Peptides against a protein of PDB entry 1MQS. Designs and how they scored, part 39

Target 1, 223 residues: chain A of PDB entry 1MQS
Amino acid sequence: ILKMLFLNKDLNNNDNITTITDDIFNQQEIIWKVLILDIKSTATISSVLRVNDLLKAGITVHSLIKQDRSPLPDVPAIYFVSPTKENIDIIVNDLKSDKYSEFYINFTSSLPRNLLEDLAQQVSITGKSDKIKQVYDQYLDFIVTEPELFSLEISNAYLTLNDPKTTEEEITGLCANIADGLFNTVLTINSIPIIRAAKGGPAEIIAEKLGTKLRDFVINTNS

## One batch from the design tools (peptide; aimed at target 1 L119 I132 Q134)

Design b2_p22_1_s4 (made by RFdiffusion4, then SolubleMPNN; from b2_p22_1, 12 letters changed)
Fold by OpenDDE base, seed 3:
Structure b2_p22_1_s4 (fold): chain B 223 residues (1-223), chain A 22 residues (1-22)
Amino acid sequence: as target 1 above (223 residues)
Amino acid sequence: FKVKLIKETLSAGFPYYRYSPL
């Protein structure tokens, strides 16, 4: 997250900013910028950073992507939002309106290829592609509650999985979402996990899905 | 298991960054 707030620049040869230290803030030139969030990413940032940390990172204003935002044409913007068509359209509209000087787009998880192509196509039509400085998949679709504990903050997951009225399709969909969140977490931690799950329940399904995603990711990269 | 940052230049002329296994 801190790396993102510093426009994903190398912070003094430390590619792995995992600890909030005063040194991180003191060694970087502060560029004042706007931070654009959605509901999910707001929760993620709030779990890790304090308001003062945002200020130290040069975030002067933060707002929701769906909120009516005043133009700041001389100020660069960091978007940290979910990879959705809706958010892409809003970003493109902001680009069209010259709402900010520069656009640093960060998605909370991997942007599907079709949406990436859509973004690229729309930006190309605007003729303002030079204002898009970077697009990042951040894989930060989780909330840190404790140093070694995190949550995906999926609403009513326990209730859904344990309600006998829940359909198999709903369970499968939820398990897939959980697996995606865990996958993103693994990529963020930069380590292959040992997956442990209770047998005979949703946890096993999730573990299998996660295992498949990890294997596919490794295979696709080595290919 | 380590990941690396991969840069892809899109057709629109801006960079796209993602993580990939080393």
Scores: peptide ipSAE 0.432, ipTM 0.881, DockQ to the pose 0.544
OpenDDE base, seeds 1, 2, 4, 5: peptide ipSAE 0.427, 0.431, 0.423, 0.428; ipTM 0.879, 0.881, 0.876, 0.880; seed 4 fails the geometry check

Design b2_p22_2 (made by RFdiffusion4)
Pose (drawn by RFdiffusion4):
Structure b2_p22_2 (pose): chain A 223 residues (1-223), chain P 22 residues (1-22)
Amino acid sequence: as target 1 above (223 residues)
Amino acid sequence: SLTKNDMYTSANYNYGPDVYLI
């Protein structure tokens, strides 16, 4: 999360510290930025970061994508928002409106090609595609409550999974989401683990789904 | 045009994505 608030700095280069000392913060000399969150993504940040931490990272203000936000045409913007048609539209609207000097679009989970092309087409007919400095799938779609407790924030799962009423489609979709939440965690750990799961029920489906996802990930690296 | 990037493209440790059912 912090690396993102630094425009995904230090990326594409060296350094292995973990929570930047101030003397180094003065090495790059950092400028204030607007931070745009949405309902879901605010729940992710406010769980691990205090307001003081945000300022210390150069974040002047933070507001939801849906609020009426007063313009700051000369101030950078970092969007950390869910990969939704609704949000993408507003980014396009803010982009046109010239609400901010720059855009650093950061997606909470992962943006589908479906929507990447959408955002891209809309932005193309603006004379301002140049202002979008970066677009990143961050893979932080979970909440870390205590130091080693996390949640996918998918309430009422035992019910949805065992309710006879539930479709054989709703179940597949739910497992697919849980598979993603795990995938989002696993990528954060930066370790491709061995999947072990109890057979017969949802844990297996999710295991085999996550297995396939992690399998492709390992492939679409080297070959 | 727009270019999208993934924050994660590789992994430091790879113990394999094998699935073992118990």

Design b2_p22_2_s1 (made by RFdiffusion4, then SolubleMPNN; from b2_p22_2, 12 letters changed)
Fold by OpenDDE base, seed 5:
Structure b2_p22_2_s1 (fold): chain B 223 residues (1-223), chain A 22 residues (1-22)
Amino acid sequence: as target 1 above (223 residues)
Amino acid sequence: SITLHNMFTSAKTNDGPELILV
């Protein structure tokens, strides 16, 4: 929770809440933020933090997501809410209305893939994806910066990869196509990244294919 | 349309650029 309140920066886990908040308060310029909660997350926050702790973490205002909230267009917002369609819609509406300067979204539990896709789609339509800085859930950490976010524009990739009727050949083919797209992107940027992928799924397959392509390219270019 | 399932994030870390596949 503290990590979230400090925009998911690394914190020393050996310190208690008071020490962490005091140290940060004293050492760093406080970034004032709005904290948006729901009923469930309110209970969670209240169980761990006091109002003074929130203040020390730079939380100037905290509100329920379903409540009418005044726009603070120059203030970043931290959402800590349940992964529901309703909350996603509200966040997107807040984004559309420029309610806050930046959006740091943290879901209280795992965000289902369908909701992730819904969020992505809605955000894309707004044209304001640059304002979303982070999306966190139990399993996924997204840092969304415009310069660092791109799409291969492959239609139905998720559906294809997750449909039990999809053949292994189709999956392999799609992964190859994705790897090719990534390869081209990497070459265009002219920087070879460290590739990180979730294990046991299509991401790993793609990573392996991409890695092979990049290695082959480097060998051939240096030769 | 840019959707998260088809999006890839590159981040600069202390160890250099990273491509995170999600």
Scores: peptide ipSAE 0.102, ipTM 0.460, DockQ to the pose 0.151
OpenDDE base, seeds 1, 2, 3, 4: peptide ipSAE 0.112, 0.093, 0.092, 0.112; ipTM 0.543, 0.490, 0.532, 0.497; seeds 1, 3, 4 fail the geometry check

Design b2_p22_2_s2 (made by RFdiffusion4, then SolubleMPNN; from b2_p22_2, 13 letters changed)
Fold by OpenDDE base, seed 4:
Structure b2_p22_2_s2 (fold): chain B 223 residues (1-223), chain A 22 residues (1-22)
Amino acid sequence: as target 1 above (223 residues)
Amino acid sequence: SITLTNLFTSAKVNNGPELILE
């Protein structure tokens, strides 16, 4: 939940909520955001976080998704809602109306493929896919930078992979992490992609690792 | 860069997505 509130940046999981919020608040400029919830997620948030925690995380306003909300076109929004057709339609309508500057969508549980497809289709029609920065659920974890392009937001990945001082072990480890992220994404989409990778570099290593993971998964699920 | 083609263009692509790793 805290990770979500900080736009899914990597957080040290070993710290308590207060320590995390204090550290981030003190070290970085706070990004003020709107938090959109539904009834279920409201209960979840309330069970874990205090109002002060939300403020420290940069949540200036929180509202229910079904509530009439005023447009804040210069403010980014975090959605933390159930993966339902109704919620998706509302999000898309909010997108159409330019209700917020950016959309960070976090579903409270797994987003079924049909709903992901519906979301993607509707967003595509709007021509405003660039405003959707993130889509998350229990498996899907990527940041959309451009249409059809996403990032796992691994810091300095390019530099690390291309630095001659980087050890083979470090490269292998990083590639494994990337493959894991991609694997989770694939699981959410519920479709095995055709993987294309440049030969002779980290991309190939990642492709191989991902391929292995996917094959193993398919074998285990069909067994 | 990691590109998942057709993520927001065609959700009904029967052939599944294309993942391009660069």
Scores: peptide ipSAE 0.093, ipTM 0.459, DockQ to the pose 0.105
OpenDDE base, seeds 1, 2, 3, 5: peptide ipSAE 0.071, 0.082, 0.087, 0.090; ipTM 0.459, 0.460, 0.449, 0.462; seed 1 fails the geometry check

Design b2_p22_2_s3 (made by RFdiffusion4, then SolubleMPNN; from b2_p22_2, 11 letters changed)
Fold by OpenDDE base, seed 2:
Structure b2_p22_2_s3 (fold): chain B 223 residues (1-223), chain A 22 residues (1-22)
Amino acid sequence: as target 1 above (223 residues)
Amino acid sequence: SITLTNMFTSANVNNGPELILE
């Protein structure tokens, strides 16, 4: 949850909530954000965080998704809501109305393919896909880095893979984790991508692992 | 770098994405 509130940046997990929020608050410029919740996610947030924690995370306003909310076109919004058609429609409407500057969407559970497709279709029609910066659920970890590209944000992967001190075992492990993440993403979108990877590096390893997973999956499902 | 073609920019979301690993 804290990770979400900090736009899914890597956080040190060994610290308590207070330490994490204090450290981030002290070390980084706070990005003020709006937090959009539903009834279910409100309960979740309330169980883990205090109001003061939200403030330390840069949450200036929190509201229910179904409530009438005033436009804050210069403020980014974090959505933490259930993956429902209703919520998707509201998010898209908010996007259409330029209610916020940026949209960081976090679904409380897995987003079904049909809903993802619906979201994508509706967003594409608006022409404002660039405002959607992140879409997260149990399986999706997407950030929009360019208008036509989504990327999986795997924290410190580049650093770890390029650190000369990193062992082969660590590299292999990381590649496996990345492949797993990609696999889950592919399953969520229910489309097998064409995989292109740079040769001679971790990308190739990841591609091979992912390819194997996908092939195995296809064989098992058609079987 | 892991990039996936943006399905939000495509009118046809059923098109197979391209996954680029760099």
Scores: peptide ipSAE 0.095, ipTM 0.469, DockQ to the pose 0.108
OpenDDE base, seeds 1, 3, 4, 5: peptide ipSAE 0.089, 0.068, 0.092, 0.089; ipTM 0.477, 0.651, 0.474, 0.469

Design b2_p22_2_s4 (made by RFdiffusion4, then SolubleMPNN; from b2_p22_2, 15 letters changed)
Fold by OpenDDE base, seed 3:
Structure b2_p22_2_s4 (fold): chain B 223 residues (1-223), chain A 22 residues (1-22)
Amino acid sequence: as target 1 above (223 residues)
Amino acid sequence: MIKLENLFTSAKVNNGPELILE
């Protein structure tokens, strides 16, 4: 929960922040955020954190997702809500209305594939996908757009990789394009990175393709 | 999403840049 409130950034020193210590709050620049909850997540937060803890984490205001909320277009928002169609529709409506500057979406449990597809589709239609900075659930790695991230400017890549209607051939083709983009980036940096990828998905396919390209390049340059 | 960590850390740090594919 604390990691979520700090936008899932690696809190440098203690991987196991199980205890709210003053040290956690003193080391990070406080970014003021809005926290949006539902009934279930309110109970979860209230069981672990006090109001003062929320303030120390940079939460300026907290509200229920179904309540009328005032627009704060210059303030980032953290959603911590149940993975329901209703909540997704509200988030998308908030996005359409530019209610907040950035959207960090955290679901209280695993997001079903059909709802992920629905979210992705609705966000794509708005043309404001750049405002979605994170999508996270308890079982999925979060997608983060941070300054250390670069875009390959591949349109609908996320949708294509997560749409169950996408063919294996389309996924493989997209992974190849991503690997090519990454390869070009590596060459520009002039340093071979250590590649880490989750197993059993597109990330592994990309890692394998990129690894092959890099190995071939090293062999050809040393000859 | 691909996270590039330590891309600009000078060659002196024995640990090359990490590319995390998620």
Scores: peptide ipSAE 0.097, ipTM 0.503, DockQ to the pose 0.138
OpenDDE base, seeds 1, 2, 4, 5: peptide ipSAE 0.092, 0.088, 0.094, 0.095; ipTM 0.501, 0.490, 0.506, 0.520; seed 4 fails the geometry check

Design b2_p22_3 (made by RFdiffusion4)
Pose (drawn by RFdiffusion4):
Structure b2_p22_3 (pose): chain A 223 residues (1-223), chain P 22 residues (1-22)
Amino acid sequence: as target 1 above (223 residues)
Amino acid sequence: STNYNNFINKYDEQQNNFLNSL
């Protein structure tokens, strides 16, 4: 999360510290930025970061994508928002409106090609595609409550999975989401683990789903 | 069409670099 608040800096290069000392902050000399969150993404940040931490990272203000936000045409913006048609539209609207000097679009989970092309088409007929400095799938779609406790914030799962009423489609979709939440965690750990799961029930489906996802990930790296 | 392609290419390059950093 902090690396993102630094425009995904230090990326594409060297350094292995973990929570930037102040003397180094003064090495790059950082400038204030607007931080745009949404309901879901605010729940992710406010769980691990205090307001003082945000300022210390150069974040002047933070506001939701849906609020009426007064313009700051000369101030950078970092969007950390959900990969939704609704949000993408607003980014396009803010982009046109010239609400901010720059855009650093950061997606909470992962943006589908479906929506990447959408955002891209809309932005193309603006004379301002140049202002979008970066678009990143961050893979931080979970909440870390305590140091080693995390949640996918998918309430009422035991019910949805065992309710006879539930479709054989709603179940597949739910497993697919849980498979993604895990995938989002696994990428944060930066370790491709061995999947072990109890057979017979949802844990297996999710295991085999996550298995396939992590399989392709390992492939679409080297070959 | 040029602006569209450049946007997509830039996105793909950024994602590739991002995933390779893991």

Design b2_p22_3_s1 (made by RFdiffusion4, then SolubleMPNN; from b2_p22_3, 12 letters changed)
Fold by OpenDDE base, seed 2:
Structure b2_p22_3_s1 (fold): chain B 223 residues (1-223), chain A 22 residues (1-22)
Amino acid sequence: as target 1 above (223 residues)
Amino acid sequence: SSKLKELLSKYEEQQKKFLESL
């Protein structure tokens, strides 16, 4: 979420939200932006961030996508909305009307190819594709209450991965299986996760494999 | 259209970069 608010720039993910916002606030020039949300993404944002966090991220105002919004043609806008035909049409209309200076579009879940094609077609007709700076779909389709825990139910995975007698081939094979399971889970959730893994161990291998699978999937889905 | 292909290509590239940053 913070990455999105900072136009998907790299952030130090090792710090808490307050530290990240403070560091960015102190180290970088604040780019003032408008945040456009829907009901679902509002709940997501509200569960993770405080109003002060939004301000520190350079969010001057936030509005619902379906609300009548005043034009701010000199201000960039971040959209964080569900990947729906309705929202795409609204974004395109906002683009046509020059409602904002720049458009950073972040969908709350996976954008289907048909909707991407629709967006691309409509944008192409406007001749204003240069104003669209980013289009992302993200794994943020949740309300943060407590951490969600799930299991792939792979027998003795921990023991196998931590046994010094386990061969590299066995580790690689198991990591691939875990990555496949996680990939399928991601597809089921229909959202691309932020992947965090401990460095120097099997978790890193799994993360790399999963990342590759996700990249390949995105490329193939959008081709 | 050429513009559609461009937008799709840009999206793919952005998604790739996003995933690589994770």
Scores: peptide ipSAE 0.027, ipTM 0.587, DockQ to the pose 0.406
OpenDDE base, seeds 1, 3, 4, 5: peptide ipSAE 0.000, 0.021, 0.022, 0.019; ipTM 0.276, 0.555, 0.584, 0.533

Design b2_p22_3_s2 (made by RFdiffusion4, then SolubleMPNN; from b2_p22_3, 11 letters changed)
Fold by OpenDDE base, seed 4:
Structure b2_p22_3_s2 (fold): chain B 223 residues (1-223), chain A 22 residues (1-22)
Amino acid sequence: as target 1 above (223 residues)
Amino acid sequence: SEKFEKLLNNYEEQQKNFFNSL
């Protein structure tokens, strides 16, 4: 998250948030930016950063992507939003309207190729592609609730998984979504976890799916 | 368009670099 707020510059990850923000604040001129979020990413950022941390990172204003936002044509914008067609269309509209000086786009999870192509195509049509400075997938599809604990914030997951009326297809689908979120979390943490799950239930299914994803990823990155 | 391809390639490169850094 801090890396994103500093326009994806390499930061020393060994320091705590406060140390990093203080060091940067003291050593470098702060570039003031607008932070554009959605509901999900707002929760993510709020769980990790305080308002003061945002200010130290040069975030002067933060807003929801769906909110009516005043143009700040001389101010760079950081988007941190879900990879959806709706958000892409809004970003492109903001680009068309010259709402900000520069656009740093960060998606909360992996952007599908079709949506990337759509974004690229729409941006190309605007003739303002030079304003798009970067596009990143941050893989932050989780909420940090406390140290060493996080949540995917999937609504009614427990109820759905434990309701006897839930179909196997629904369970499988939900388990896949959970595994995807966990996978993104692992990528964000940048470490291979030891997976522990209760046996004989949805947790085991999720663990297996996650394990497969991780194995596949490791194989693909080493090839 | 060339601009389209450039944007796509840049993103793919960034993704590749990210994955390679893991």
Scores: peptide ipSAE 0.016, ipTM 0.502, DockQ to the pose 0.550
OpenDDE base, seeds 1, 2, 3, 5: peptide ipSAE 0.000, 0.000, 0.000, 0.017; ipTM 0.273, 0.232, 0.311, 0.501; seeds 1, 5 fail the geometry check

Design b2_p22_3_s3 (made by RFdiffusion4, then SolubleMPNN; from b2_p22_3, 12 letters changed)
Fold by OpenDDE base, seed 4:
Structure b2_p22_3_s3 (fold): chain B 223 residues (1-223), chain A 22 residues (1-22)
Amino acid sequence: as target 1 above (223 residues)
Amino acid sequence: SEKFEELLKKYEEQQKKFLESL
């Protein structure tokens, strides 16, 4: 997240958030930026960063992507939003309207190829592709609520998984979504976890799916 | 368009670098 706020520059990861922000703040190398969020990413940012951290990172204004936002044509914008068609269209509209000087786009999870192509196509049509400085997947499908604890904040997951009326197909689908979120979390943490799950329930299904994804990823990255 | 391909290429390169950093 801090890397994103500093336009994905390499930061020394050995320092805590406060140290990093203080060091940069003291060096007077702060570029003032706008941070554009959605509901999900707002929760994520709020769980990890304090308002003062944002300020020290040069975030002067933060807004929801769906909110009416005043043009700041001389200010760079960081988008940290879900990879959806809606968000892409809004970003492109912001680009068309010269809402900001530069666009640093960070998706909270993996951007599907079709959406990437859509983004690229729309941007190309605008003739303003030079304003798109970065496009990243952040793989931040989690919210940190407590130390060593995080949540994917999937609505009604527990209820759905424990409702006897829920179909096997629905359970399987939800488990797949959870596994995807966990996988993205693992990639973000950059550490291979030991997976522990209760046996005989949805947790086991999720663990198996996650394990498979991790194995496949490791194999593919090492080949 | 050439611009489309350029953007796509940049994204792919960034993704590759990210994956390599893992």
Scores: peptide ipSAE 0.022, ipTM 0.606, DockQ to the pose 0.557
OpenDDE base, seeds 1, 2, 3, 5: peptide ipSAE 0.013, 0.006, 0.000, 0.018; ipTM 0.395, 0.329, 0.333, 0.393; seeds 1, 2, 3, 5 fail the geometry check

Design b2_p22_3_s4 (made by RFdiffusion4, then SolubleMPNN; from b2_p22_3, 14 letters changed)
Fold by OpenDDE base, seed 3:
Structure b2_p22_3_s4 (fold): chain B 223 residues (1-223), chain A 22 residues (1-22)
Amino acid sequence: as target 1 above (223 residues)
Amino acid sequence: DEKFKKLLEDYEEQQKKFLSSL
């Protein structure tokens, strides 16, 4: 996984993940990248890496492949996804739309020949094959069982957040409490979260607060 | 296009090497 995050450069595999990331961080200029995942690969990464590891590897943002993603035409992208027709089509669409500067495609398992031919054909039609820098198999197909649902046990949270009489200050305060709870959960699970929130509501506030907390934590742990 | 072809060839070679190591 770390090799993938560093664009499949040779890494000394004998060292602990922390040592490798620290050495690279200290010795080499960090190349900032976008990481595109699917549900399966997200579980895999979350089981092996911490949030700090992604940041040390130069991952600026990570998203699900099926999620609408903002274009970052000057930023290289690492895809780490299942070898499916659907994912291939999405990657090609991202290529067509010039969503990223470079495409480093990593499959969780081997792409079958028919899909490889399909990928090749579609990419050739785009005329943008030069943006595809790597196609690689990572062979990380293990599934991690994680809880799908949990509760922070905050009383009347739903009512407070959805009551039109609730003040912005009250909402902000509650959102901060929720973000604290989520932050603690992230630390406990030792998972790398993909934060998703509906725009224009309390969920966005929570997401922003949580993001800030995670960033601050990473900065403090590196210190 | 030639670079892309080579890239795909490299990918296929990588796959073969992996399969041979199993």
Scores: peptide ipSAE 0.308, ipTM 0.843, DockQ to the pose 0.084
OpenDDE base, seeds 1, 2, 4, 5: peptide ipSAE 0.270, 0.294, 0.264, 0.278; ipTM 0.817, 0.840, 0.817, 0.821; seed 2 fails the geometry check

Design b2_p22_4 (made by RFdiffusion4)
Pose (drawn by RFdiffusion4):
Structure b2_p22_4 (pose): chain A 223 residues (1-223), chain P 22 residues (1-22)
Amino acid sequence: as target 1 above (223 residues)
Amino acid sequence: LTYREKLAIKKNEEFKELLEEL
């Protein structure tokens, strides 16, 4: 999360520290930025970061994508928002409106090609595609409550999975989401683990689903 | 680079390629 608040700095290069000392923060000399969150993404940040931490990272203000936000045409913007048609539209609207000097679009989970092309087509007919400095799938779609306790924030799962009423489609879709939440966690750990799961029920489906996802990930790296 | 960073870079490259095509 902090690396993102630094425009995904230090990326594409060296350094292995973990929570930047102030003397170094003065090495790059950092400028204030607007931080745009949405309902879901605010829940992710406010769980691990205090307001003081945000300022210390150069974040002047933070507001939701859906609020009426007063313009700051000369101030950078970092969007950390859900990969939704709704949000993408508003980014396009803010981009046109010239609400901010620059855009650093950061997606909470992962943006589908479906919506990447959408955002791209809309932005193409603006004379301002140049202002979008970066667009990143961040893979932080979970909440870390305690130091080693995390949640996918998918309430009422035992019910949805065992309710006879529930479709054989709603179940597949739910497992697919849980498979993603795990995938989002696994990428954060930066370790491709061995999947072990109890057979017979949802844990297996999710295991095999996550298995396939992690399998492709390992492939679409080297070959 | 972490896996996340690599994916983030790739996504940005894909977005820039789309803008070039359009």

Design b2_p22_4_s1 (made by RFdiffusion4, then SolubleMPNN; from b2_p22_4, 11 letters changed)
Fold by OpenDDE base, seed 3:
Structure b2_p22_4_s1 (fold): chain B 223 residues (1-223), chain A 22 residues (1-22)
Amino acid sequence: as target 1 above (223 residues)
Amino acid sequence: MTFIELIGLKTDKEFKELLEKL
């Protein structure tokens, strides 16, 4: 996912995900981008990324593909969406309308050959094929199922935490739910995690809540 | 280069090849 957010540029192999974000942030000029998601990919992003990770990756605006989006003709766009005919048609319409400067298309799973051909045909008809910089199949459905990855299956968690219209009460409530889910996961794994969170945001709230729950549990079980 | 990266690159190449034929 992080590589996708950095336009699939080669990230030096030796850096942990946390080091990559910090090193990329320090060493490379941040390219500001728009991220376009669907409901499914929103859940995927929410399960893998921290609240501030999108901003650190240069994502200034994120939107659902089916939502009305303002044109940003000088801004590159990353699509991370399901491989459906509907999404392809929307992307092509966005291309026709010059909605963005460049299009980096990433599908969440395998794109069938017929849909790939349809996309190519429609793009060719527009005469704007030069704006399509990448068409990637990310196969992230398989990544999420890896033993080292889990989902709390909290719908729209990322959007809720990052929407300026979300109330503090809603954020606090969601953070509590996330902390509960993480706590349950930790208990299932039977391992005490090292908790790292960015300061000054929802991540810190979650970390504090989780830490409290874990401490209370340890005290109560040793008693 | 991860297996996933290889698959992604394959799709991109196939797409570009299709565009060249159209």
Scores: peptide ipSAE 0.422, ipTM 0.843, DockQ to the pose 0.293
OpenDDE base, seeds 1, 2, 4, 5: peptide ipSAE 0.438, 0.414, 0.416, 0.429; ipTM 0.860, 0.852, 0.844, 0.818; seeds 1, 4, 5 fail the geometry check

Design b2_p22_4_s2 (made by RFdiffusion4, then SolubleMPNN; from b2_p22_4, 11 letters changed)
Fold by OpenDDE base, seed 3:
Structure b2_p22_4_s2 (fold): chain B 223 residues (1-223), chain A 22 residues (1-22)
Amino acid sequence: as target 1 above (223 residues)
Amino acid sequence: MTFIEKIGLETDKEFKELLEKL
């Protein structure tokens, strides 16, 4: 989320982004931006960040995508919204009306190909494609709540998955370990969970591995 | 660039490619 708020730019020099330290906020030129959310993404952000964190990230105004918003033609906008046709149409309408100077579009989950094509087509028709700076899938279609928080107590898992120095083999190995941990946890719950994972990333790898383990288990126990 | 970032940027790449074809 923080990277999104900083326009998904490589937060340069400090290799040790281990802690949300004040240093991350101090080293970057603050670009003031508008943050556009929907109901789902609002819940996601609220679970992770405080209002003061948004301000430190240069978010001056945040609003819901369906709300009437005042034009700020000289201000860049970050959209963090669900990948829906409705949201796409609103974004395109905002583009047509020159509501903001630049558009950084972030979807909470993977944008389906058909919607991506629709977005591209509509943007092309406007002749303002240059204002669309990014279309990014954040894979943050979840709410972190304390009651629903589960930890496998794998040290530095997040760091490993997000370190640019981490190899694909290391990620795959970690995903296998996570899947094993989840499998063991599921066995204790005495119910087969519905697995939801973002597509195209480690979460999908984990989900697939977990699914396979669960299927094998069910087959072997019914056998 | 992290693995997660790389995955996230695929959509951007595809989008830009689509725009170039239109």
Scores: peptide ipSAE 0.465, ipTM 0.872, DockQ to the pose 0.468
OpenDDE base, seeds 1, 2, 4, 5: peptide ipSAE 0.464, 0.437, 0.424, 0.461; ipTM 0.885, 0.869, 0.864, 0.876; seeds 1, 2, 4, 5 fail the geometry check

